Peptides against a protein of PDB entry 5T59. Designs and how they scored, part 23

Target 1, 112 residues: chain A of PDB entry 5T59
Amino acid sequence: TTPTMQSTSLLTEHLGYPPISLVDDIINAVNEIMYKCTNAMEKYLMQRNIIGKKDFSDEIKIGTAKLESLLENSVDKNFDKLELYVLRNILSIPSDLLEENRFRLLHHEKLV
Target 2, 90 residues: chain B of PDB entry 5T59
Amino acid sequence: EHIRFQRLVQVCNKALEESIRKLQSWEKIHECFPNYGQTREGIENLTVCQQQVIKLWSNLSRVEFDAIFHERSIEEKLNQLDDLINKARS

## One batch from the design tools (peptide; aimed at target 1 K81 L82 Y85 R88)

Design b2_p16_2 (made by RFdiffusion4)
Pose (drawn by RFdiffusion4):
Parts: C-alpha cells; sequence; structure tokens
Structure b2_p16_2 (pose): chain A 112 residues (1-112), chain B 90 residues (1-90), chain P 16 residues (1-16)
C-alpha cells in the first residue's frame, strides 16, 4: 500500500513515534558503523604501511577512501529501498480499515 | 499469523547483505590496493581486513538493530498490528 | 509513474 496521512497519523499514535523515526534510527545507525569500519581498517593498514623497505601510505589513504565512498553509495542505495519497502509493506494500512474507521479499533485498543 | 515483524528482520538483513557485497569480493579489494596487494605481507594484511571488517559490520549492525527494535518495541507494535487487522477483517 | 516503477524495483530487489 501507498502511505497516507491517516496511516502516518494513526501509526504515529499506535507507535508513539512517526513511522519514519524508526527508519532514521536505522539509517543513522548503519552510517555510523560504516565509518567506524573504514576508520578501523585504515589504521590497521597505516601501522602496516611499510612492507620491506617501501612506504605505501599514499596508496592506503586512497584505497581506504576509495572503498568508503563505494559503501556510501551502496548503503544510501540499499537503505532508501528499505525506507520505501518498510513504509509501504510493513508500517502499512489496507483499505479495509480506512474505508470504515480504523479509529474504532485503535481507540478500542487504548481503552478496554 | 505474526508475519510483519519477521519481515522487518528480513528487510534489514537484506539491506545489510547487499550493502557489503562489493567488499566480499577479493578482486575489488585488490583493485583499491594494487601495488600494496602485490606483496606477500600486503595480501596477508588485506585478507585480515575484509574478513574482520565483515565480521565487525555484521556484529555492530546486529547489536544495534536488536537494540533499536527493543527501544521502540517494534516487535510488539507489529504483532499487535498483525493480529489486529485480522480481528478487523473478521 | 516513476514512483510506481521504483516500488516495483524494490519488490524485485526484495524477492532476490
Amino acid sequence: as target 1 above (112 residues)
Amino acid sequence: as target 2 above (90 residues)
Amino acid sequence: EEEEEEFEEVEEWFEE
């Protein structure tokens, strides 16, 4: 289903937070991990940048950064599909409920 | 009958697996370090990275998401939502 | 139409 304002309004009430807030926590979380991994990988190599008698510091900075940017694209790509797949299929509303009052059951839930 | 939360787990894992796939390929890893990878020790060091970065990627993401799913009780909100739409359709 | 095509791509992506 395509998201609507009633679903955003109702799901915000059922969840206690807008449906997008969960998606923010996920995207924001994976990005932090992405940089935490690349930074950890660069330092592992920089203290191993000299093999034999040659110094590969330049190649490592370029390589670690050249990898980081490829995840920035792939992650932004794959988690936007998640941002879409979730708001359409998981935090989703059928027609059975907004055609004939979903309000009854949510109000009914909070009380009885 | 509880089906929507398991989906949330499936879609999260799906996004992560695709997010890291280009790093599981030794080729693309060596392309970023062509001269460094032509040394024995370089090959050994790069192997230690991709295998540890992947493990770090999997673990950090697994721990946080399980935590986010807890702080927002999403497993319950969705289980309440799944079994609630059924009561409505009935 | 663009949004529908993006959603169909997401469905195919998830099925893989």

Design b2_p16_2_s1 (made by RFdiffusion4, then SolubleMPNN; from b2_p16_2, 8 letters changed)
Fold by OpenDDE base, seed 3:
Structure b2_p16_2_s1 (fold): chain B 112 residues (1-112), chain C 90 residues (1-90), chain A 16 residues (1-16)
Amino acid sequence: as target 1 above (112 residues)
Amino acid sequence: as target 2 above (90 residues)
Amino acid sequence: SSEEKKMKEVDEWFEK
């Protein structure tokens, strides 16, 4: 079930922030981590770019860029799935509780 | 009784695991460094690099996600949500 | 729609 404005409002009141804010935090974090990882990989290999008398700097740069792209694509795909799952199945209110009387109950419980 | 926070942890772990899966493939790593990986030293360096990146990914994600969950008080809030739902249905 | 496709993928993802 797709989140409604009503459920979003109730959850925002309950959480103290919009549900999407949690997802945004998670996605921002993983993106930061991703680039830290790829940067670390490149730096590590660039410090070891000479083997014998051959310089592999160009190959290392190209290779790490390819791996970065691979990771970016995977992160985008999987965390898009995560976003959908969280908003639909975790940060959600069952439809039976979105009725008028049930809605009041949830709101009342917060205020009491 | 409380299920939502558990699900959150599970989906986060799943997303992280699936995201790093391709980097866990030695074949894919080696393919990106075809000449470098033909040398003994290159293979050794790539092996260490692969292991370190995976560890870094795991460690950073654990620390950062735990921080987010704490800052957002999400476990408590999700438990409360479960309780409210259960109460309404009882 | 794109959302529908993602929904299916999510469902399949957690059924594994």
Scores: peptide ipSAE 0.288, ipTM 0.937, DockQ to the pose 0.661
OpenDDE base, seeds 1, 2, 4, 5: peptide ipSAE 0.272, 0.274, 0.282, 0.274; ipTM 0.936, 0.936, 0.937, 0.936; seed 4 fails the geometry check

Design b2_p16_2_s2 (made by RFdiffusion4, then SolubleMPNN; from b2_p16_2, 6 letters changed)
Fold by OpenDDE base, seed 3:
Structure b2_p16_2_s2 (fold): chain B 112 residues (1-112), chain C 90 residues (1-90), chain A 16 residues (1-16)
Amino acid sequence: as target 1 above (112 residues)
Amino acid sequence: as target 2 above (90 residues)
Amino acid sequence: SKEEEEMKEVDKWFEE
């Protein structure tokens, strides 16, 4: 189920930031890490591009690009799942607490 | 009693683990470098490279995600949320 | 059971 406006508001009040902000931080971080990894790989191999009398630079560039694409696809897939999971199952308020007498508890606790 | 933060850590680890899984396959690595990997030196270089990338992935993700969790105070906030829910249901 | 077997491998990795 998709989070409601009410739950988002309550969680934003509780967290001090919108729930999606946490997910954004995570996704931004992993994307940065991903490219650091692929860049490191390319640089490492390019420093070792000549074996004997043969220059493998072209093959290395193509190969690392393929691995980057592979990783990108996997990251996209898995962290899309993560986003949905977090917003649905972790940063969520049970429906029974979204009723008038119960959701006020969150407000009350915040004000106390 | 406190379950939400545990779930957050678990799902993060799972996503990271599954994302890097294919790079842990030597076959996947080797097939991207078919001629380079036919040389002894090439194999050695690819082996080291694979290991280093996986370690870098693991280390960076751990550090960065922990920093995010700290900056967002997410463990505390999720524990509080659990407590509020439990209190309301008691 | 070991974090519920890592939450059942995070619910069979979120039902794939």
Scores: peptide ipSAE 0.670, ipTM 0.951, DockQ to the pose 0.155
OpenDDE base, seeds 1, 2, 4, 5: peptide ipSAE 0.670, 0.668, 0.670, 0.659; ipTM 0.951, 0.951, 0.951, 0.950

Design b2_p16_2_s3 (made by RFdiffusion4, then SolubleMPNN; from b2_p16_2, 5 letters changed)
Fold by OpenDDE base, seed 5:
Structure b2_p16_2_s3 (fold): chain B 112 residues (1-112), chain C 90 residues (1-90), chain A 16 residues (1-16)
Amino acid sequence: as target 1 above (112 residues)
Amino acid sequence: as target 2 above (90 residues)
Amino acid sequence: EEEEKKLEEVDKWFEE
């Protein structure tokens, strides 16, 4: 099921921020980490680019770029799943509590 | 009782684990450096590089995600949400 | 328990 407007409103009030904001933070963080990792890899290998009088700089740059693309694709796939899972199963309110009487009770309890 | 924050940690770890899985394959690493990896010294460098990247991935993700969870007070908020739901159902 | 096998490996990684 997809999050409802009621659920988003109640959770925003409870959290102090929209539920999607947490997911955005997580995704932004992993993207930053991803590029730090690939950059570190390239730097490490470029410092070791000459072996037996042969310069492997071009191969290193191409190879690192290929690994970056591989990692990007995997991150995109898995964190798309994460986003859906978090919004459906973690940052969610059960449908039975979204009824009018239950909705008011939950809201009242939060404010008291 | 309190289950939502536990699930959040679990799904984050799972996504991180699955994202780095292909880089844990030596064969995939070596295929990206076909000539460099034919030298003894090149193999040694790639081996160390692979290990360091995996460790960096793990360490940075732990630090950054913990910082996010702290700034968002998400453990407390999710525990409170569990409590509110349980109370409403009682 | 193992956190219920990490919730069945996060429900078979969210039903793949």
Scores: peptide ipSAE 0.595, ipTM 0.947, DockQ to the pose 0.152
OpenDDE base, seeds 1, 2, 3, 4: peptide ipSAE 0.232, 0.149, 0.152, 0.251; ipTM 0.934, 0.930, 0.930, 0.935

Design b2_p16_2_s4 (made by RFdiffusion4, then SolubleMPNN; from b2_p16_2 with E5K F7L E11D)
Fold by OpenDDE base, seed 2:
Structure b2_p16_2_s4 (fold): chain B 112 residues (1-112), chain C 90 residues (1-90), chain A 16 residues (1-16)
Amino acid sequence: as target 1 above (112 residues)
Amino acid sequence: as target 2 above (90 residues)
Amino acid sequence: EEEEKELEEVDEWFEE
């Protein structure tokens, strides 16, 4: 079931922030981590770019870029799934609680 | 009783695990450095690099996600949500 | 119970 405006409003009131904000934090964090990892990899290898008499700097740059792209694609795929899962199954309100009587109960509990 | 926060942790771990899976493949790593990886020293460097990246990924994600969960008080909020739902169904 | 085996690998990783 897709989130409704009503459920979003209720969850926002309960959480103190919109449900999507949590997902945004998670996605922003993993993106930051991703680039820290790829940057560290490139730096590590670039400090070891010469083996014997051959300079592998160009190959290292290209190779690291390829790995970064691979990781980006995987992160996008998996965290798109995560976003959907979280919003659908975790940060959600069952339909029975969206009925009038249940709605009042939830609102009442918030005020108490 | 309280299930939502557990699920959140599980899905985060799953997404992180699946995201890094391809970098755990030595074959894929080596393919990106075909000539560099033909040298003994290159193989050694790539091996260490791969291990360090995976560890960095794991450590940073744990620290950052825990910080997010704390800042958002999400465990408490999800537990409360579970309680409200269970109460309403009683 | 192993948390229902990580919720059955998070529902077969959310049914790919």
Scores: peptide ipSAE 0.568, ipTM 0.945, DockQ to the pose 0.110
OpenDDE base, seeds 1, 3, 4, 5: peptide ipSAE 0.553, 0.550, 0.556, 0.541; ipTM 0.945, 0.944, 0.945, 0.944

Design b2_p16_3 (made by RFdiffusion4)
Pose (drawn by RFdiffusion4):
Structure b2_p16_3 (pose): chain A 112 residues (1-112), chain B 90 residues (1-90), chain P 16 residues (1-16)
Amino acid sequence: as target 1 above (112 residues)
Amino acid sequence: as target 2 above (90 residues)
Amino acid sequence: KEFTEEEIEEAEEFFS
């Protein structure tokens, strides 16, 4: 199902937060991890940048950054599909409820 | 009958597995460090990275998301939503 | 955000 304003309004009331806020917490979280991993990997190699008698510091900075940007694309790519797949199939509304008052059951839930 | 939350877990894990796949390939890893990877110690060091970065990736994401799912009670809100649409269709 | 029909189909196939 395609998202609607009633679903956003109703689901915001049921959840206590807009449906997108959960998606923000996820995207924001994985990004922090992505950089935490790459930064951890660069330092592991920079203290191992000299093998034998040669210094590979330059190659490491380029390699670690060349990897980081590839995840920035793949993560932005795969988590936008998540942002879509969730708002359409998980935090979703059928027609049975907005055609004939979903308001009854949510109001009914908060009370009885 | 409770089916929507398990989906949220499935879609999160699905997004993560695809997000890291290019780092599971030793080839693309060596492409970023071609000269450094042509040394014995370089090969040993790069192996320690991709195997530890993947484990770090999996662990950090697993812990946070389980935490985010807790701070927002999404397993319950969705279980309440799953069993509620059923009562409506009935 | 707004999404195209192709993007929707890809998302559905991707998570299927």

Design b2_p16_3_s1 (made by RFdiffusion4, then SolubleMPNN; from b2_p16_3 with F3Y T4S E9K)
Fold by OpenDDE base, seed 1:
Structure b2_p16_3_s1 (fold): chain B 112 residues (1-112), chain C 90 residues (1-90), chain A 16 residues (1-16)
Amino acid sequence: as target 1 above (112 residues)
Amino acid sequence: as target 2 above (90 residues)
Amino acid sequence: KEYSEEEIKEAEEFFS
């Protein structure tokens, strides 16, 4: 089922925050982690940029940038799916409970 | 009985695992450093780097996601949601 | 936010 304004309101009341806020936290966190990882990789290799008499600094910078792009694309793809799944299947209220009588019950039970 | 939080954890783990999968490929790593990886030292450095990045990814994600779940009280809230739904259906 | 049926199906299958 698709999330509705009604379910969002009920879940916001229950959670104390909109459901999307949790997803935003997750996505922001993984993005931060992603860049920490790629930055660490670049720094590690740049400290080891000279092998023999050859300087591989340019290749390292280009290579780490490529890996960063690969990771970015993968993160975006997978966590877009995550957002969709979480909002539809985890942070959701079954449609049968959004009917008028059950809607009142759920709302009342939470408020009492 | 309580299913939503478990599913949240599972979905997060899968997204994290699938996101790092390409970096787990040595071939992908080596392709990004074609000349550097032709040297013995380069291969050694890339090997360590790959291992450390994957480890860092795993450790940071565990710590950060656990912190988010705690700050949002999501396990408790999802358990309560399960209970409310089950009660409404009884 | 709106999702296509294809996106929904893909996500459901991915996390099934």
Scores: peptide ipSAE 0.605, ipTM 0.946, DockQ to the pose 0.921
OpenDDE base, seeds 2, 3, 4, 5: peptide ipSAE 0.602, 0.604, 0.600, 0.601; ipTM 0.946, 0.946, 0.946, 0.946

Design b2_p16_3_s2 (made by RFdiffusion4, then SolubleMPNN; from b2_p16_3, 5 letters changed)
Fold by OpenDDE base, seed 1:
Structure b2_p16_3_s2 (fold): chain B 112 residues (1-112), chain C 90 residues (1-90), chain A 16 residues (1-16)
Amino acid sequence: as target 1 above (112 residues)
Amino acid sequence: as target 2 above (90 residues)
Amino acid sequence: KTYSEEEIEEADKFFS
């Protein structure tokens, strides 16, 4: 089922924050980690850019940039799926509980 | 009984694992450094680099995601949500 | 944010 405004409101009350906020935290974290990883890779290789008499700095920069792009694309695709799945299946309220009586029960249980 | 938090952890792990999969391919890494990777030292450096990046990815993601889950109290909240839903259906 | 049925199916299958 698709998240509704009502579901979002109830979950926000329950969580103390909107469900999307958790997803945002996760996505922001993985993006930060991603760039830390690629930066570390570039720095590691750039410290080892000279082999024999050859300087591979340009190749290293291009290569690490390519890997960064690959990782970015993969992260975007996978965590877009994650966002969808989490909001629909994990941070969700079943439609049968959004009915009048069930809604009251959920709200009442929260307050009592 | 309590299923939502476990699912959250599982999907996070899956997304993380699938995201790093391409960096686990030696062939793909080597393709990005065609000349550098033809040297003995280059291969050694790339090998260490690949291993370290994957470990860094795994370690950082574990620490950061656990921190997020703690700050958001998500395990407790999802368990409570499971309980509320189950109670409402009974 | 809106999702297509295809995206929903792919996500469900991916995490199943």
Scores: peptide ipSAE 0.576, ipTM 0.945, DockQ to the pose 0.925
OpenDDE base, seeds 2, 3, 4, 5: peptide ipSAE 0.572, 0.569, 0.571, 0.572; ipTM 0.945, 0.945, 0.945, 0.945

Design b2_p16_3_s3 (made by RFdiffusion4, then SolubleMPNN; from b2_p16_3, 5 letters changed)
Fold by OpenDDE base, seed 1:
Structure b2_p16_3_s3 (fold): chain B 112 residues (1-112), chain C 90 residues (1-90), chain A 16 residues (1-16)
Amino acid sequence: as target 1 above (112 residues)
Amino acid sequence: as target 2 above (90 residues)
Amino acid sequence: KIYSEEEIKEADEFFS
């Protein structure tokens, strides 16, 4: 089922925050982790940029940039799917509970 | 009974695992450093780098995601949601 | 957000 305004309101009341806030936290975290990883990789290799008499600094910079791009694309793709799945299937209220009687029950249970 | 939090953890892990998949390919790594990777020392450096970055990815994601789940009390909230749904259907 | 049916199907299959 697709998230509705009613579902979002009920879940916000239950969670104490909008469902999207959790997803935002997750996505922000993975993005931060991603750049920490790529930065660490670049720094590690740049500290080892000279092999023999050759300086591979330019190749390292280009190579790590390519890997960063690959990782960015993968993160975006996979966590877009995650966002959709979480909001639709995990942080969701079944349609049968959005009916009048079920709605009141859920709301009442929250208050009691 | 309680299914939502377990599912949340599973999908997070899946997304993380699939995101790092490309970096787990030695061939892909080597392709980005064609000349550097033709040297013995370069191969050694790339090997260590690949292993370390994957470990860093795994460790940081575990720590950060657990922190988020704790701060948002999401396990408790999802368990309660499961209970409410099951109760309403009874 | 607005999701297409294709996106929904793909996500469901991906995490199934």
Scores: peptide ipSAE 0.594, ipTM 0.946, DockQ to the pose 0.930
OpenDDE base, seeds 2, 3, 4, 5: peptide ipSAE 0.591, 0.592, 0.589, 0.592; ipTM 0.946, 0.946, 0.945, 0.946

Design b2_p16_3_s4 (made by RFdiffusion4, then SolubleMPNN; from b2_p16_3 with F3Y E9K E12D)
Fold by OpenDDE base, seed 5:
Structure b2_p16_3_s4 (fold): chain B 112 residues (1-112), chain C 90 residues (1-90), chain A 16 residues (1-16)
Amino acid sequence: as target 1 above (112 residues)
Amino acid sequence: as target 2 above (90 residues)
Amino acid sequence: KEYTEEEIKEADEFFS
């Protein structure tokens, strides 16, 4: 079942916020975590950039950037799927309950 | 029966696990540092770094996602949604 | 937001 405007409205009333807001919080959080991780990695290695009198600073910076890109791509792909799945299957109202009689029952029970 | 919040947690965990999977590959890590990783000390540093980053990823995601779920009262709301749906179908 | 049928199937399979 595809999310509808009606479903979104009902869920917004129930949740106190639009369903997409929860997903946005999740995605914003994972992006923040992602950059904290890559930053920590770069800092750790840059503190250990000299080995055998050779400076590996440039290689470390390039390498960390590559890993960051890999992680960014993976996060984007997986959490796009998550957004779809959550909004469609978890934060959703079954179509049979969107009928008039069922709708009234759901609305009434929600307000009690 | 409450099912939606459990599913939310499960899919979040799956997305997090799959997102960090590539960083769990030593081969991919080493490929990004071809010369640095040719040294003994470099290998040791990369190994520790990899482990620490994965732990940081796991710990931060757990804490921050739990905070989001709490702030949004999502467990309670999803349980209520399950109850409403089940009652309507009874 | 609109999703393709392929995207829906992929997501369902991924989280099944």
Scores: peptide ipSAE 0.623, ipTM 0.947, DockQ to the pose 0.865
OpenDDE base, seeds 1, 2, 3, 4: peptide ipSAE 0.622, 0.621, 0.619, 0.622; ipTM 0.947, 0.947, 0.947, 0.947

Design b2_p16_4 (made by RFdiffusion4)
Pose (drawn by RFdiffusion4):
Structure b2_p16_4 (pose): chain A 112 residues (1-112), chain B 90 residues (1-90), chain P 16 residues (1-16)
Amino acid sequence: as target 1 above (112 residues)
Amino acid sequence: as target 2 above (90 residues)
Amino acid sequence: EEELEEEWEELEEELE
């Protein structure tokens, strides 16, 4: 189902937060991990940048950054599909409820 | 009957597995360090990275998301939503 | 699981 304003309004009331806020917490969270991993990998290699008698510090900075940017694309790509797949199929509304008052059951839930 | 939350877990895991796949390939890893990877110690060091980074990636994300799912009670809100649409269709 | 994979691929194509 395609998202609507009633679903956003109703689901915001049921959840206590807009449906997108959960998606923000996820995207924001994985990004922090993505950089935490790459930074951890660069330092593991920089203290191992000299093998034998040669210094590969240049190659490591380029390699670690060349990897980081590939995740920035793949993650932004795969988590936007998540942003879509969730708002359409998980935090979703059928027609049975907005055609004939979903308001009854949510109001009925908060009370009785 | 409770089916929507398990989906949320499936879609999150799905997104993560695809997000890291290019790092599971030793080839693309060596492409970023071609000269460094042509040394024995370099090969050993790069192996320690991709196997540890993947483990760190899986663990950090697993812990946070389980935490996010807790701070927002999403398993319950969705279980309440799943069993509620059924009561409506009935 | 197969339905999810198909819908996931459809989203990939939609974004493209």

Design b2_p16_4_s1 (made by RFdiffusion4, then SolubleMPNN; from b2_p16_4, 5 letters changed)
Fold by OpenDDE base, seed 2:
Structure b2_p16_4_s1 (fold): chain B 112 residues (1-112), chain C 90 residues (1-90), chain A 16 residues (1-16)
Amino acid sequence: as target 1 above (112 residues)
Amino acid sequence: as target 2 above (90 residues)
Amino acid sequence: DEELDKEWEEIEKELE
């Protein structure tokens, strides 16, 4: 089931913002967190790049980049799922309330 | 009676947990640092790093998501939505 | 949560 324009409009009126805006905030936040985590990892290891007179800087850079890519892919997939779940099951209006008589109830509550 | 906000919290936690799952695998971490991880000191550094990253992930996500939920008043709005739906079905 | 897990799996299949 896909959200309708009518559902989006009603929810936007109720929320004060489009439903997708909440999802966007969540996704933007997790992306920022993701890069903070990978950056912290790289910085931590680069401060410990020399072991036994051997410099592992190149390996650390490559390794952290691989982990970053892995995390990026996982975040993208899982938060795509989250977006669909939220829009379908949380920020949604049941079909029975999308009928004309039921719509009046939602609008009436806003006016009272 | 109020279920939507609980579902939001649950699905956020699930997405976060599933996203970090591969970084929780020591094998996945080690394979990215094959030579570094063959040293005792390297293993120690990777272990600490892995733990710190996971903690950072958890802490930052909790703080940031709670801030979003507060700024968007989403708990109140979802509770109101539940009430409206339940009232309409009565 | 079983309901969440079921829906999650369904969504996963749709996004494949």
Scores: peptide ipSAE 0.627, ipTM 0.950, DockQ to the pose 0.894
OpenDDE base, seeds 1, 3, 4, 5: peptide ipSAE 0.622, 0.625, 0.618, 0.625; ipTM 0.950, 0.950, 0.950, 0.950

Design b2_p16_4_s2 (made by RFdiffusion4, then SolubleMPNN; from b2_p16_4, 6 letters changed)
Fold by OpenDDE base, seed 5:
Structure b2_p16_4_s2 (fold): chain B 112 residues (1-112), chain C 90 residues (1-90), chain A 16 residues (1-16)
Amino acid sequence: as target 1 above (112 residues)
Amino acid sequence: as target 2 above (90 residues)
Amino acid sequence: DKELDEEWKEIEKELE
């Protein structure tokens, strides 16, 4: 079930921020981490680019770029799943609480 | 009783684990460095690099996600949400 | 967690 506008509003009021903001923080963080990892990998290998009389700098750059792309694709897919799961199953309000009487209870509890 | 925050942690870990899974494959790593990986020294470097990246991934994600959860007070908020739901159903 | 895994797979199918 897709989150409703009502549930989003209620959760925003409860959280102090829209539910999507949490997901955005998570996604932004993992993206930053991803590039830190790939950058570290490239730097590490580039410091070790010469073996014997051969310079593998070009191969290292290409290879690291390929791994970065691979990781990017995986991160995108898996965190899209995460987003949907979080919004559907974690940051969600059951239908019974969206009814009039239950809705009022939620507001009342917040104000008390 | 309180389940939502636990689920959040679990799904974050799952997404992180699934995302790094391909980099855990030595075969895939080696394929990206076909000539470099044919040397003994190259293999050693790639091995260390792979391990370091995985560790860095794990450590950074733990620190950053915990910071997010703290800044957003998400454990408290999710616990409160659980309590409200349970109260309404009782 | 089996429940998480099942839901994860369902979501995966939806996003494909």
Scores: peptide ipSAE 0.644, ipTM 0.951, DockQ to the pose 0.780
OpenDDE base, seeds 1, 2, 3, 4: peptide ipSAE 0.641, 0.641, 0.641, 0.638; ipTM 0.951, 0.951, 0.951, 0.951

Design b2_p16_4_s3 (made by RFdiffusion4, then SolubleMPNN; from b2_p16_4, 7 letters changed)
Fold by OpenDDE base, seed 5:
Formats: structure tokens, C-alpha cells, sequence
Structure b2_p16_4_s3 (fold): chain B 112 residues (1-112), chain C 90 residues (1-90), chain A 16 residues (1-16)
């Protein structure tokens, strides 16, 4: 087995779920939050779409869409980084503990 | 001694902060509404909107991430992992 | 956190 496979198995046993599941929850949450934010922005501005005698509805729709895209791109990039960091540095088992004797110790401690 | 959960919180905050950074730029906001933002009332509306979005972003993320951490018992699990690692190295 | 920032930048470069 590869160290990655061993780590995943051990962590899954320890956590009760695969490590990636936590990351998925986080990413799903931030995506939902993102769209709630942009939707709120659009609604707020659309309630204020007329200034004087001018209707800015079209500009507001286009503008909010642009901001949504900007936020989407940033979220994607930064949470890709988060995923890699979490899996590499937080939800990880040091290589020295993947040795046979250490591996058995982890299993023993889990069962006791 | 217990470091992993703290790191998780830190990296989550990092990702959230970096993600919203561009929306914190008034210039970026104004560029999306070039004509609307040329009016006094439009500027006022955009200003309030920007502030509200940032607050909403912060509040929702805090609530939702805390819920995830609780549901996954991640603090406890990461503390246990730290303990196991430290014990094994002793 | 300096350690986090360093790792973050490292990851950033890797993903580029």
C-alpha cells in the first residue's frame, strides 16, 4: 500500500469518514454562501434600480453577474489551496508513523 | 501539543479572507456599475451593499463552518490525532 | 501565521 492509501484508511477509521468528506463539506458550504451573498446584492440593488428618471436594472444585473464571476474564481482558487493544505498538513499521518510497528500501534490505540 | 485544529481554523479563515479580498476593493465594485456609480444615490447604495455583503459573508461562513466542525467532531478527532502522534514519538 | 503563509504560498505556486 502507498503511504497515501494507508493514511486515508487510517484517518477514515479514526474520523469515521474519509478525510475528503470534511473538505467537501467546507467547499459546498462556501459555494452556498457565495451565491447567497451575490443574490442578496442583486436584490438589494434591484430594489434601488431607479435613480431619478433612469432605470439601471440592466446594468445592475450585468454588474452583479460580473461580481459573482469574480467571487467564483477567487473561491475556486483559494479553496483548492485549502483542500491541498488540509489534506497535506492537517489530515495527514507522518511518515514515521506509517512504519509497520507504528501502524499497528495506531490500530491498537483505536480499538482500546 | 494540540495544533491541528488550530491550523484548520486558520487555513479556513485564510481561504475566506483571500476569497473576499477583491470585493473589498471599492474600485472593483464601482467598475461593475460604471453609470450607476456616477450618481450620488448610486454610490450610497453600492457602499451599503458592499458592506452588507462582506458582513453576510463573514457571518454565514462562521455559522456554517462551526456547524460542519461540530457535526464532524473534528476538534476532538484532531486533538486525538495529535495525542496519538505525540505518544507514538515518545 | 508565518508557517501557514509560507505553506500557502508554496501551494499557490504548485497550483499555478
Amino acid sequence: as target 1 above (112 residues)
Amino acid sequence: as target 2 above (90 residues)
Amino acid sequence: DKELDEEWEKIDKELE
Scores: peptide ipSAE 0.676, ipTM 0.952, DockQ to the pose 0.891
OpenDDE base, seeds 1, 2, 3, 4: peptide ipSAE 0.673, 0.675, 0.675, 0.675; ipTM 0.952, 0.952, 0.952, 0.952

